# Designs tried in a protein design run: peptides against a protein of PDB entry 6FRK. Part 147

Target 1, 411 residues: chain A of PDB entry 6FRK
Amino acid sequence: NEEVLNAMLKEVCTALLEADVNIKLVKQLRENVKSAIDLEEMASGLNKRKMIQHAVFKELVKLVDPGVKAWTPTKGKQNVIMFVGLQGSGKTTTCSKLAYYYQRKGWKTCLICADTFRAGAFDQLKQNATKARIPFYGSYTEMDPVIIASEGVEKFKNENFEIIIVDTSGRHKQEDSLFEEMLQVANAIQPDNIVYVMDASIGQACEAQAKAFKDKVDVASVIVTKLDGHAKGGGALSAVAATKSPIIFIGTGEHIDDFEPFKTQPFISKLLGMGDIEGLIDKVNELKLDDNEALIEKLKHGQFTLRDMYEQFQNIMKMGPFSQILGMIPGFGTDFMSKGNEQESMARLKKLMTIMDSMNDQELDSTDGAKVFSKQPGRIQRVARGSGVSTRDVQELLTQYTKFAQMVKKM

## One batch from the design tools (peptide; made by RFdiffusion4, then SolubleMPNN)

Design b2_p18_4_s3 (from b2_p18_4, 12 letters changed)
Fold by OpenDDE base, seed 3:
Structure b2_p18_4_s3 (fold): chain B 411 residues (1-411), chain A 18 residues (1-18)
Amino acid sequence: as target 1 above (411 residues)
Amino acid sequence: EEERLKLLKDILLELSKL
């Protein structure tokens, strides 16, 4: 029994290391799991795998909990939020995402660009802020980030803004000059929250990077970015352990909407390859599909049209990266789609939609779209010519539609 | 809601086999 436990724990430890979980945390977790498992209960014929998975899940939940309550903004107060992190971490993009999140929640939100080091930083922030209709401040002439941050915070305090986000300079490496600049800005503006932005794709380097920031600046919150890629998110555990600060949000793509509040249970479930059904439901529900009732009613009647399939493809494209959505399904690990396969799958989906854009309303709204095309083969040739594809590509689309329509009839 | 999630899952699964 102990040999079997040690073998299963070795497999779990290997999978956690491959998920970018820090080696020290994996070792500690292994010891904690061994101490929590009753070997006598494991001998009594209980599902050994489920028991180990539950023990591992419980210990990972504890590693994500820093024991500190996340800072939350106070309504009607002026809340100053300072962002810190390396260049390329997604810090500037994350400032815009957080500003947009609070604006959509009815907060009076603004952005300050205190990045004087990077040429075009202010233009990039201004472009993002203007697209999202977020008020912004910065300078083309002032080179002191302390002056810009102080003037911007004072201006927006006087204008009764509730959320004041300050983006600071990043560097390519941990540099003493960066940390001194961050400390000077923090001392001048006295932020209510300091947010460290970390790229999940840096793997085992997450601990050392997060520690370097926490040792210099009083980080109170963490945001993890690039969780849409091959990053399994194990580096997030290292960031929490090093900063002793909660993860408050995650970045899940390049779009301003690819940003969500951090949820511990779904994140650990996804890290273990159990999927995130709750997050999939939340994403499906955040798509305010005004026509949800009409679609559900059609599905209950076993009706499924080419238009209904097109609308589902539009919904899938709005849910974010295809790899991320698949990674929320239990049994589909994050590695099920290589980065190459994601772009190819999205290109295939767009190709299928372009073929359907060349169909008429009679073809799209038919409850038996495949039969409409089989009765009049000239329709296939028309659609193929209209969409710039082969007649074979249109037949493949109709074959896929027929499979989906058969699935709906079995519901 | 569960039926819709199942349909979406089945669509995603068939698209992943392409």
Scores: peptide ipSAE 0.036, ipTM 0.670, DockQ to the pose 0.063
Fold by OpenDDE base, seed 1:
Structure b2_p18_4_s3 (fold): chain B 411 residues (1-411), chain A 18 residues (1-18)
Amino acid sequence: as target 1 above (411 residues)
Amino acid sequence: EEERLKLLKDILLELSKL
């Protein structure tokens, strides 16, 4: 029994290291799991794999919980949120995402650019803020970030803003001069929350970076970025362990909407390759699909049209990054789609929709669309010409439709 | 909701094989 436990724990430890979990945390988890597993219960013929998986899941949940309640803004008050983090962490983009998140929730939100070190930092923030219709402050001439931050915070306090986000300079390395500047800004503006932004794609370097920030600045919250890429999210555990601060949000793509509140259970489930069915249901429900009842009723009757397939393709495109959606399905790891494959899959989906845009209502609304085209091959040639594709591309679409229609008939 | 979620999963799975 102990040999079987040690073998299974070795596999789990390997998978966690491949997920960028820090080696010290993996060792601690292994010891905690060994202490939590009753070897006598393992002897009773219970599914040893399920028991170990549950123990691992429970210990990972504890590693993500710093035991500190996350800061939340107070409605009708002026809440100053200072952002800190390295250059290239996605800090500036994350400031805009957080501002947009609160704005969509009916908070009076603004952005301040106190990054005087990076050429074009203010232009980038201004472009993002203008596109999202978020009020902003910054300077092209002032070089002191303390002056810019103080003036911007005072201005937006006087204008009764509720969420005041301050973006600071990011540098390439842990430079003492950067931390001194951050402390001077923090002392001048007296922020209600300091948010550390961490790039998940740096893997095993997450611990050392997060620790260096926490040792110099009173980090109270963490945001993890670039969870849409090759980063499996194990660096998030390192950030919590080093900062002793909760993860409040995650960045899941390049779009301003690719930003979500951190949920512990879904995140750990995804990290273990168990998927996130709950988050997939939430995303499906956020689409406000008024015709859901009519579609569900058709599906119960085994009816599925080309139009119904088109509508599902539109829904998939609205859910956000295809890689993120696939990563919510059990058995599809985060690595299943590279960024290149995601753009290609979206281009393929758009191509299929463009072919369907050249179909008529009789073709789209037929309960056996493939049979309509098989009986009259001239329809395939018309659709191919109308959409600028080959007759083979139309036949491939009809083959996919037939597979989906057969799946629906088996429901 | 479960049937719709299953259909969306099946569509996503077939699209991922393309």
Scores: peptide ipSAE 0.047, ipTM 0.679, DockQ to the pose 0.061; fails the geometry check
Fold by OpenDDE base, seed 5:
Structure b2_p18_4_s3 (fold): chain B 411 residues (1-411), chain A 18 residues (1-18)
Amino acid sequence: as target 1 above (411 residues)
Amino acid sequence: EEERLKLLKDILLELSKL
């Protein structure tokens, strides 16, 4: 029994190390799991694998809980949120994502660019803010971030903004001058919350970086970015351990809406490669696909049309980045799609939809759409001309449709 | 709901092979 436990714990520890979980945390988790498992309960014929998985899951849940309640903004008050983090962490993008998140929830939100170090920082923030219709402040001439932050906070306080987000300078190196600048800005604007933005892709460096920020500024919240990439998110555990601050949001892509509140259970399930079936169900249900009953009824009868395929492609596009959706499926690691493959997959989906937009209702609603096109090859040429694609591209779409229709017939 | 999730999964799997 102890040999089986040690073998299974070794596999879990290996998987956690491959997920960028800090070696010290993995060792501690192994000891905690060994102490929590009653060897007598393991002798009773219970599924030893499920018991170990549950014990590991429970200990990982404790590692993401700092025991501190997350800060939340107060409605009708002026809430100043200061962002801190290294250059390339996604800090500036995350400021815009957070502002957009609160704006969509009916908060009066604004952005301040107090990054005077990076040339074009203000232009980048202005472009992002303008696209999202978020009010912004910054300067092209003022070089003191304290002045810009103070003036911007005062302006937006006077205009009765509820969420005032301040983006600060991010540097490539942990320079004392950066930390002094952050302290001067924090002292001047007196933020209600300081958010540390961390890139999940930095792996084992997450602990040292998060600690360096916490030792210099009063970090109260963590946002983890780039969880859509090859980063399995194990560095997030290191950030919580080092900062003693809760993860409040995660960045899950490059789009302004690729931003979600942190949920412990889904995150740990993904980290363990168990997927997030609940989060997948929630995303599917949020789509308010009122026609679900009609589709399910068709599927039960083995019927699947080109229109039904088009609607499923629309649904997939509404669910967000394809990598995130795959990462919710058990047995699909977050690494299954490289970032390059995601944009290419979305471009391919859009191309397939554009081809179907040139089809008529008789073609779209046929229970054997491929046979309609095979009987009348002139339809392929019409659709190809209408969508600006080759006849080969239309044939490839029909081949994909035929595969899906065959899968539905086997359901 | 399970059948729909299975269909979405199968669509996603075929799209991932593209």
Scores: peptide ipSAE 0.025, ipTM 0.631, DockQ to the pose 0.067; fails the geometry check
Fold by OpenDDE base, seed 2:
Structure b2_p18_4_s3 (fold): chain B 411 residues (1-411), chain A 18 residues (1-18)
Amino acid sequence: as target 1 above (411 residues)
Amino acid sequence: EEERLKLLKDILLELSKL
């Protein structure tokens, strides 16, 4: 029993290290799991693999929980949120994502660019803010970030903004001058929350980086960026351990909508390669598909039309990056779709939809769309001409539809 | 919801093979 436990723990430890979990945390986890597993219960014929997996999952959940409640903004108050982090962490992009998130929830939100170190920082923030219709402040002439931050916070307080986000200068490395500047800004604006932004792709460096920020600045929240499938997110555990601060959001891509509230259970499930079925259900439910009942009824009867396929393609396109959706399915690692394959897959999906846009209602609403086209081959030629594709492309679409319709009939 | 999720999974899986 102990040999089997040690072998399985070795596999789990290897997988966690490959997921960028800090080696100290992996060692501690191994000891905690060994102490939590009753060897006598393992003798009772329980699936030893499931027991170890559950113990590992439970200990990882504890590592993501700092035991501190996340700060939340108060409605109708002025909430100042200061962002800190290294250059390349995605800090500036994350400021815009957070501002957009609160704006979409009906908060009066604004952005301040207090990054005077990077040339074009204000132009980048202005571009992102303008695209999202978020009010912004910054200077092209003022070089003191304390002045810019103070003036911007005062301006937006006087205009009764509820969410005031301050982006600060990053650096390429931990420098005392950066920490002094951050402290001066923090002292001047008195933020209600300080958010540390961390790049998940830096792997084993996450702990040392997060600790250096926490030791100098009163970090109260963490946002982890670049969780777009390549980073398994093990660095997030290191950030929580070092900062003793909760992860509040994750950045999952480059788009302004590639931003979600952090959920512990889905994150750990994904980290272990178990997928995120719950998050997939949530994303499917957020689509407000009034047609869900009608589709479920059709599926129960083994009915599937070209229109039903088109609607599912629209839904898939609304769910966000295809790689992320696949990474929510158990047994499909996010690595299965290289970034090149994702754009190509989305282009293929859009091509299939464009072909269907040239179909008529009789073709789209037929319970056997392939048979409608097989009986009247002139329809294939019409659709091909209408969509600017070959007759072969239309036949490939109909072949794909037939495969889906056969899968539905087996449900 | 489970049937729809299964369909979406199956669609996604077939699209990943294209």
Scores: peptide ipSAE 0.029, ipTM 0.640, DockQ to the pose 0.065

Design b2_p18_4_s4 (from b2_p18_4, 10 letters changed)
Fold by OpenDDE base, seed 4:
Structure b2_p18_4_s4 (fold): chain B 411 residues (1-411), chain A 18 residues (1-18)
Amino acid sequence: as target 1 above (411 residues)
Amino acid sequence: EVEELKNLLNILKMLSEL
């Protein structure tokens, strides 16, 4: 029994190391899991794999819980949020994502660019802010980030902004000058929250980096970026351990909407390769798919129309990038993204919908849409001309629909 | 619920293979 436990723990430890979990945390987790597993319960014929998986899951949940309640902005107050992090961490993009998130929730949000070190930092922030219709402040002439941050915070306080986000300078390396600048900015603006932005792709460097920031600045929150890439997010555990601060949000792509509140259970499930079923449920529920029951009933009866497929494409498009949805499905690794740009998948769905927009109700509502088209090939030519596509593109859509309808009949 | 979601997930999975 102990040999089997040790073998399974070795596989889990290997998978966690491959997920960029810090070697010290993996060792500690291994010891905690060994201490939490009663060998007597393992003798009772319970699925040893499920027991170990549950113990690992429980210990990972503890590693993402710093035991500190996340800071939340107060409605009707002026909340100053200072961002800190290295250059290339996605800090500036994350400032815009957070501002947009709060704006969509009905908060009066603004952005301040106190990055005087990076050429074009203000232009980048201005571009992002303008696209999102977020008010912004910065200077092309002022070189002191303390002055810019102070003036910007004062301006937006006087204008009764509720969320005031301050982007600071990043450096490529841990430089004492960066930390002194961050401390001076923090002292001047007295932020209600200091957010450390961490790139998940830096792997084993996450602990040392997060610690270096926490040792110099009172980091109270963590945002993890680049969780759309090859990074499985194990570095996030290192950031929580080093900063003793909760992860509040994650960045899941380059788009301004590729940003979500951190959820422990989905994150650990994804880290373990179990998928994010809970986050998919939540996204599905947020879509107010009142028609899901009707669709599920149709699917139970093996009924699937081109209209039902069109509605599913609309739902996928509303859920956001298709890649994120796939990354929530158990057994879909991030490697499934390697075959197409997220934009290409969305463009393909939109093309398929445009083809279906040229179909009539008889074609869309037929329980055997492919047979309707096969019986009258002139319909394919009509739809192709109406949608500006080839007859081949329509045939490919019908082939895809047929494969789908056949799978629904097997469900 | 979980089975319905599994079905929806399988649908989304199938749509990804398109």
Scores: peptide ipSAE 0.023, ipTM 0.522, DockQ to the pose 0.081
Fold by OpenDDE base, seed 2:
Structure b2_p18_4_s4 (fold): chain B 411 residues (1-411), chain A 18 residues (1-18)
Amino acid sequence: as target 1 above (411 residues)
Amino acid sequence: EVEELKNLLNILKMLSEL
């Protein structure tokens, strides 16, 4: 029994280390899991594998929970949120993502660029803010981040903004000068929340980095970035342990929409390779896939039209990064599509939709769309001309549709 | 729900591989 337990715990510990969980946390978890199982083995004839998995899951949930309630902005108040973190952590991008998140929720949100150290920091923030239609403040001439932050916060308070996000200077290394600058900014603007932005891809360095920030500034929230497929997110546990602060959001990609509220249970399930069924259900519910019940019924009847394919392409495009959605399914690896392949896939879907936009209702609603085109080849030439593509591109779409429709008939 | 969603995502996967 003990040998089997020790073997399984070794496999779990290896998997957690491969997930960038800090070695100290993995050791502590192993001890806690052993102690929990030694107590529970006395109580029930449960499958030892399920018991170990449950104990591991429970201890990981405790490591992600700092026992501190996350700060939340108050509606109708001016909430100042200061961002801190190293260069390359995704801090500036995350400021824009958080601003966009609150703006989409109906908050009067703005951005302040208090990064005077990095040339073009303000231009980068301005570009991101302008694309998202978020009001912004910064200077091209003022070099004191305290002045810029103070003036920007005062301006947006006077304009009755509810969410005032301040992006600060990062550094490539932990430097005392950076921490003094952050303290001066924090003292001047009196933020309601200080958000530490951490890159998950730094692996075992997450603990030391997060600790160095917490020891110098009153970090109250953590945002973990670069949780795109490759980063298993074990560094997030290290950030919580070091900062004693909750993870409030995760950044899952480069797009402004690649930003999600942190959920403990789904995150741990994903970390363990169990998938995120809850986040998948939530994402599906957000898509209002009630329109997909009609598709599912058609698919059950072996019916699939070019219109049904078009509607599915629209749904995929609304879902966002297909790699992230697949990574929520148990047994689909997080590495299923590289970022390059995803943008190319989305461009391909858009091209296919543009071809279908030149089709008529008879072509779109036919249960054998390929046969409609094969009977009247002049339709292919019409659609090709209408969509600005080759007749080959239309034939390729019809070939793809035919393969898919044949697969649906076998379901 | 979860099975229907898995089926949908398998369909979407197949469509993305096309």
Scores: peptide ipSAE 0.027, ipTM 0.533, DockQ to the pose 0.115
Fold by OpenDDE base, seed 1:
Order: structure tokens, then C-alpha cells, then sequence
Structure b2_p18_4_s4 (fold): chain B 411 residues (1-411), chain A 18 residues (1-18)
């Protein structure tokens, strides 16, 4: 029994290290799991694998819970949120994502650029803010970030803004000059929350970086970025362990919508490759896919048309980054779609939709669309000419449709 | 709900293999 436990724990520890979980946390988790497992219950023929998985899951949930309630803004008050983090952490992009999140929730939100060190920082923030219709403040001439932050906070307080986000300078390294500047800004504006932004792709370096920020600045919240593609999220555990501060949001891509509130259970499920069924249900419900009930009923009856396939392609395009949706499905690892593959897959879906836009209602609404085209090959040539594609591209679409329609008939 | 989700996931899976 102990040998089986040790073998399974070795596999779990290897998978957690491959997920960028810090080696000290993995060692502590291993000992905590060993102490939590009753070896007598393991002897009784219970599913040893499920018991170990549950114990591992429970200990990972404790590692992302600092035991501190996350700060939340107060409605109708002026809430100042200061962002801190290294250059390239995604801090500036995350400021815009958080501002857009609160704006969509009906908060009066604004952005301040107090990054005087990076050339073009204000232009980048201004461009992002303007695209999202978020009010912004900054200077092209003022070089003191304390002056810019103070003036911007005062301006937006006087205009009764509820969410005032301050972006600060990043540096390439943990430099004392950066921490002094951050402390001067924090003392001047007296933020209600200090958010540390951390890049998950730095792997085992997450602990040392998060600790260096917490030792110099009173970090109260963490946002983890670049949880798209190869970043397995184990660095998030290191950030919580080092800062003793809750993760409040995660960044899951480059788009302004690639931002979500942190949920402990879904995150740990995803980290373990169990998927995020709850987050997938939430995303499906947010899309008002109520029309999918009618489709699901058609699919249960073994009916699937080219129009039904077109509507599904539209729904996928509305769901946002396809990589994020796949990463919520159990057994689809985060590695299944690199960023390059997502753009290519979306371009492929758009090409298939453009081919279907050249089809007529008789072709689209047929329960055997492939047979309609096989009986009259001139239809393939018409559709190919109408969509600007080869007859081979249309035949490939019909071959894919036929595979889908056959799978639906077997459901 | 879970079965509908499973069907949607299967459709998404099929579409990812495109």
C-alpha cells in the first residue's frame, strides 16, 4: 500500500513540477497528502487513485487560499487601485482589462498612466483606453510619476469616478529604484488596493519575484497573466505562497475580453487536467445559447444540416479564443492549441463559413447535404466560384460535414 | 444540462479536429 501511494505521489509531483509548481510547495503538498490519507481506508479496496486525487485536489485548494478575503471595490465610493509588476508581466494590458471589466459591470472607471520610464507607455495606454472608451490621464512632458499619479487621482476623484486604476513603471529586473518609485507613488495616492501582476510563463522564478515585491510594497491582490497556451499556471501557487495575497483575476490571452475573475475550484481542476466544466457552463450561458437547446434536440434526433454546422461555427467564433474553450474540456490539455494554431483554426472556420455563404437554402437545410452535392456535381462548381475557392475546398467541407453527420447519427 | 454540455463539447471537439 505505501509503495503504491509513493509511486502515485511521485507521478503527481512530476506533473506538478511540469506545471511550474515550485519544488518547495510540491514537497510540502506531498507530505500533507501523505498525512491526510488513511492507509487503512486505502486497504479496504476503495479506488486508491480517486482518494489520492481528492487529497491532492484538497491540498492544492489550500495552496491558492491565503486565508485572506480579497479586497472588493465599494459601489458609489472612489476606489484607487495601484498596479505594480515587472516590465513584460502584462501589467499595462491588465490595467485595461480590469478597467473594461468594471466598466461592463456599470462602474464609472478610469485609467492613469504613471509610467514615465518606458517610451510610448502613455501612447499604448491611450490607444487601449480609447478603443475600450475608458477615460484616461497621463502626460507627455511630466517625468515624475508621483505628480502624474496625484494629479490624475485628484482629477478623477473630483469627477466622481468609482474605479481609478493607476499603472506604474515596470523594470527589467528587481531594482531598488523601482521599489522606491512605487513606494513614493503609493504614499502620495494612498491606494485602497495594490495589485501585483505576475507573468505565469516565468515558471519557477514566480516565487522569487512575488516575494521581492511583497517584501518592498504592501501587495494586497495578485493577478496572474499569460495563462494562454504553454503556461500551466503552477506559478500562481508560488505567487499566493510568497505574497500571502489572493489571486483576484487571471489573464488568458491578448484580447481585452481574455480576463476572468479567479475561481479556485475551476483553476485547480484545469491545473490537474480535469477541465473547467463550471466555467464552460458559465461561458455557454453568457452567450445566450438558448438556441442551442433546439440544436441539441435536433442532434438527439440524428438531424444535422450544413446550416446547423454554420450556426455552430458562428457560436464558436462568439465564444472567444477557441484555445480557452478547449482548455475547459476534460482531456484537452492547455497545449492542444498554440496561439498560432488558434488564429489558423479561426481563419479555417471563416473560410468554411464563406464557402457555406455561397450555398442555397436547399443545400444548407438538407439532412443529407453531401448527397445533394453528389447528385448534382455542378453545385460544387457553383459554390466554389461563388466563394472564390477550389472545388477541392468545397469537397473537403462536404467530407467534414459527412463525418459530423455520421457522428451525430451515432449519438 | 450535463448531457447537453457533453454534446456541445463533442461538437467543439469535432470542430477542433477540422
Amino acid sequence: as target 1 above (411 residues)
Amino acid sequence: EVEELKNLLNILKMLSEL
Scores: peptide ipSAE 0.021, ipTM 0.519, DockQ to the pose 0.084; fails the geometry check
Fold by OpenDDE base, seed 5:
Structure b2_p18_4_s4 (fold): chain B 411 residues (1-411), chain A 18 residues (1-18)
Amino acid sequence: as target 1 above (411 residues)
Amino acid sequence: EVEELKNLLNILKMLSEL
């Protein structure tokens, strides 16, 4: 019994280390799990694997919970949120994502660029803010981040903004000058919340980095970025342990919508490679996929039209990044689509939809759409002209449809 | 539900790989 426990704990410890969980936390978890498992209850013939998995899951949940309630903005008040973090952590992008998240919830949100160190920081923030229709402040001439932050906060307070987000300078290295600047900005603007932005891809460096920020500034919240990539998120446990601050949001991609509230249970399930079935169900329910019962029924009968394909492309486009959806399925790792392949895939889907927008109902609703086009080649030329594409692009779409319809018939 | 969703996602995966 003890040998089986030790073998399973060794596999779990290996998987957690491969997920960038700090070696100290993995050792402590192993000891806590060993102490929590009654070896006498294991003798009773219960599924030893389920007991160990549950004990591991319970201890990981405790590691993600700092025991501190997350700060939340107060409606009808002016809430100043200061962002801190290294350059390349995704801090500036995360400021825009958080601003957009609150704006979509009906908060009066604005952005301040107090990054005077990075050339083009203000232009980048301005570009992101303008695309999202978020009001912004910054300077091309002022070099003191304290002045910019103070003036921007005062301006937006006077304009009755509810969420005032301040982006600070990030450097490539932990430099004393960066921390002094951050303290001066924090003292000047008196933020209601200080958000530390951490890149999940830095792996074992997460603890030391998070601690260095917490030792210099009063970090009250953590945002973890780049959880869409190869980073399995184990560094998030290190950030919570070092900062004693809750993770409030996660960044799951490059799009402004690739930002979600942190949920403990889904995150731990994903970290263990169990997938996020609950978040997958939530995302599916948000899509009102009630219309998909009819599709699933058609697919079970081996029926698939160009219209059914178009509707599926619309559903994929509504779901957002397909890599995120796949990464929620048990056994599909985040590695299945590189970020570059996803934008290219979405652009390809949009092109295919534009071709189908030039098709007629007889072409779209045919159980053999490819045969309709093969019988009358003039249809391909009409669709190509209507959609502004080559006849080859239409033929490629029909070839893809035919391959798919053949797979559906074999299901 | 979960199995139907897996089937749908496998279908969507195949569509994205096309």
Scores: peptide ipSAE 0.027, ipTM 0.529, DockQ to the pose 0.115

